# Designs tried in a protein design run: peptides against a protein of PDB entry 7AE7. Part 3

Target 1, 321 residues: chain A of PDB entry 7AE7
Amino acid sequence: KVYKDLREFLEVLEQEGQLIRVKEEVNPEPDIAAAGRAAANLGKNQPAVFFEKIKGYKYSVVTNVHGSWQNHALMLGLDKNTSTKDQFYELNRRWDKFPVPPNVVKREAAPCKENVIDKDINLFEILPLYRINEQDGGFYISKASVVTADPEYPDDFNKLNVGTYRIQVKDRDRVGIQALAMHDIAVQLEKAEAENKPLPIAITIGNNPLVTFMASTPVGYNQNEYEFVGALQDGVPMDIVKSDLYDHLYVPAGSEVVLEGHIIPRVRTVEGPFGEFPGSYSGARLQCEVKIDRITHRTNPIFENLYLGIPWTEIDYLMAL

## One batch from the design tools (peptide; aimed at target 1 N122 G138)

Design b2_p30_5_s3 (made by RFdiffusion4, then SolubleMPNN; from b2_p30_5, 15 letters changed)
Fold by OpenDDE base, seed 4:
Structure b2_p30_5_s3 (fold): chain B 321 residues (1-321), chain A 30 residues (1-30)
Amino acid sequence: as target 1 above (321 residues)
Amino acid sequence: DEKEKKEKEEKEKKEKEEKIEELLEKSKNP
C-alpha cells in the first residue's frame, strides 16, 4: 500500500486498530499530552491519537502517528505485525531504488492548495497549538517537513532539502526554527545570510508518512528526500507541487498545511526552552526567525504533531530507523 | 482463526481506548 497523504494513512491506521479517535472536546493542555502519554505507555502497538475537537480551536490534531513499530510497518505498506528485522530489511531493499523522481502535479490537482491565506495570517486559526510539555517556552510545531533550497543553485532539485526541525511559534505569522550547523538548512541559510538575503522556506505539516520519515532521516546534501520517498514507496513516485511563492520550492501535494515564507537574514531570536524528555529541557537558544507570508491548506486541516515523552516515543521510532 | 484474530484486535483497540479515556479523565480531574 502507498499513501498519497496523511489522511489515507490515518484511515489505514484506524482500520488496523492503530488509531484511537477522541470524539469528546479536549483541552489542548493538558489533555493532548496526557492522551499521547497514554498511547506511548501502552508498551506495544502504540496507536496514533486523533483529537476531533479541541477547545478554542476549529481543527483537529493527530499525534503519535509514527509512535510504534506497527505504525512503521503500516507506513511501509506491510502487515502491522511485520518484525522490526523485516522492516529494516525492506527499508534497505527499497533504499537501493533511489532515486525515484516525484511527480510534479498541477496546482489545481494538489489538495494542499484547496484554501489560501495571504493576508491577516494567524497560525492559531489554522493549527490547534498547544504546549507539548508544561514547561515548554511556547507552542511547537515538531513534525513539520521543512523545504528549503540552495540559494546559489535554486534550480538544482538535488539540493532541495526536506528536513525536520524544531519550530517554535513566536507570533501569529512568525516561527523560530532550530537550524543547527549539522543540518542542510544551515548550509543554505549561511549562503543566504552571506548576501544578507532571505532564505525561502516552506514548512509543511501533515504529510504522507514517508515524507515525515525521510525528513527525519539524514541524507546527502545533493540527495532529494522526495526521491527517497519514491524509493521507500517501492518505486512509486510521490506527488509534489510548486509552492505558491517560490517556483523552486516543491511541497508534498497532499500536505494538510503549508506555511510559505522566508528566514529573516541575520536575525536571531530566543527559542525554547523545550522539553525533550520529562524533566529534561533544552536551554533557551538564539535561533532563526521565519516570517510566514502565505498559507495554503486542505479543508479541515489536520495538525500532525509529535508526542514527546519517556522513550520509546514517536521521535525515538523516527530516529531509530 | 480470522474471527479470533478480529475479536482480539477489537478487544485490544477497546483496551487502548479505555486507557486513553482514563488518562484524559485524570488530566481533567487531577
Scores: peptide ipSAE 0.193, ipTM 0.768, DockQ to the pose 0.017
OpenDDE base, seeds 1, 2, 3, 5: peptide ipSAE 0.088, 0.074, 0.162, 0.167; ipTM 0.676, 0.716, 0.767, 0.762

Design b2_p30_5_s4 (made by RFdiffusion4, then SolubleMPNN; from b2_p30_5, 15 letters changed)
Fold by OpenDDE base, seed 4:
Structure b2_p30_5_s4 (fold): chain B 321 residues (1-321), chain A 30 residues (1-30)
Amino acid sequence: as target 1 above (321 residues)
Amino acid sequence: SKKEKEEEEKKKKEEKEKKEEELLEKSRNP
């Protein structure tokens, strides 16, 4: 099975008994994190948790999408009871199919383009933002696939980077991004900042689960994560579409929300703290700031966000393969 | 009236914006 988007994956998770729907209205805090912890306590078969109604918000949240070996098996289109060994074997077998180039779809065919916001941008109108951990220094977008290019080689598709970075909401139209020196985005940002230029960025939320997986998987600087997604789809290309602001940035066609903007050159603002692990916080640091200039989104967008629970976080599953 | 509805929508927007700003300020000064 191959998935075009998050919604097709959530449908399969629900059919397989790997998704819980919370239909009652919840408070963003603490109920999302509490319900996620309660679901994690159901044992090794940790389901995704879908919150249909969030007090004060219009749209839904889903969490723990990658939070179990069953969900990983289903992501690969395998039986949910496929052993970790057989999942690893299949992952490696498919990895050798790299590169599988994506399909570039027309704007009109991309679900992420159903709605556009280009004025009066307010992230709180689109995303049901909450603190993931009680002591977080703000609202985080923790499971976004962030698209950037090399500013010296913007048309080199092999240098198009799709990565996962910690993103703190700073204002209605601004986010902080943690671009560490070990990340490919930091190389691209350094080049842009050397010339005092903005770095174009697309922050994509609620993707095909293999996009989210590959965005969390280190690859070479001259390797495109979308070409690995096609490999992990057993040779079926994924669908991408041009961003609205930038001809050189491609986003997953099925993204629930796309935040298009730029990293402001040579500006640093306080980001953090964030609870990386239960009871462990990364300190506050000066990090990059992104101005959001345009939003595209699906109708009734689903905010996919990270689950942080004990004993295994969703990060542990994203990094364990 | 249409004007009262526009004023009510404006006031609701301003109250929402203020609440978002208070949440952002609390997030900056924990």
Scores: peptide ipSAE 0.014, ipTM 0.302, DockQ to the pose 0.437
OpenDDE base, seeds 1, 2, 3, 5: peptide ipSAE 0.010, 0.000, 0.008, 0.011; ipTM 0.279, 0.254, 0.251, 0.255; seed 5 fails the geometry check

Design b2_p30_6_s1 (made by RFdiffusion4, then SolubleMPNN; its pose is not in this set)
Fold by OpenDDE base, seed 5:
Structure b2_p30_6_s1 (fold): chain B 321 residues (1-321), chain A 30 residues (1-30)
Amino acid sequence: as target 1 above (321 residues)
Amino acid sequence: SSEVEPAIEKNKERNAAAAAAFEAALAAAA
């Protein structure tokens, strides 16, 4: 089975008994994190948790989407009881199908383009933001697939980077991003900052689960993550659409929310702390700042965010392969 | 340690201000 978007995957998770739906209104803090921990305690078959109603917010949250081997098997379109060995074998078999070029769809055919916000941007109106950990220095977007290009080679699709980065909300229209020197985004940012130019960026939230998986999987600088998504879909291309602000940036057509903007050149602001692991905080550091210039989103967008639980985190499943 | 606490507090203040502005906007629209 191939998924066009997060919603098709959530439907399968629910059908397979791998999604808990919380229908009662919850407080953003501490109820989301508490319910996630309770779900993690259900044993090896950790379900995703879907919160339909969050006090003070209009939209829903889903967490722990990749939080089990069953969910990982279903992501690959396999039986939920497929062994980790057989999942690994199937991943390797499909990996050899690279590259599978994506389909570029028209703007009118892309669900992520259903709604547009281009003025008075307020992230709190679109995303039900909450602290994942009690000691976090702010609200984090932790499962975004971030799209950037090489500013020297903007038309080279093979240099289009889709990565996962730690993103802290800083203001209504600003986020901090952790661009480490080992990440492809840091190479692209260095080129932009050498000329004192902004780096174009699209922060995509609530994607096809294989997009989120590949954005968390290291690939070569001249390899496009979307072409690997097509390979992992057993040769079925994924659908992408051109960003609204930039001709050279392409986003998943089915994204729940797309934050389009730019990294401000040569500006660093304090970001953190974030609890990456239970009881482990990376501290506060000077990090890049992104200005959000435009938002596109699906009607009733779902905020997909990372679950950080004990004893296993969702990161452990995203990075285990 | 001494630089981390002020930085944490500053980030909390910015997020609290943004959240308060959102809550005020919702209350005004109701």
Scores: peptide ipSAE 0.057, ipTM 0.670, DockQ to the pose 0.050
OpenDDE base, seeds 1, 2, 3, 4: peptide ipSAE 0.020, 0.030, 0.024, 0.020; ipTM 0.497, 0.637, 0.638, 0.483

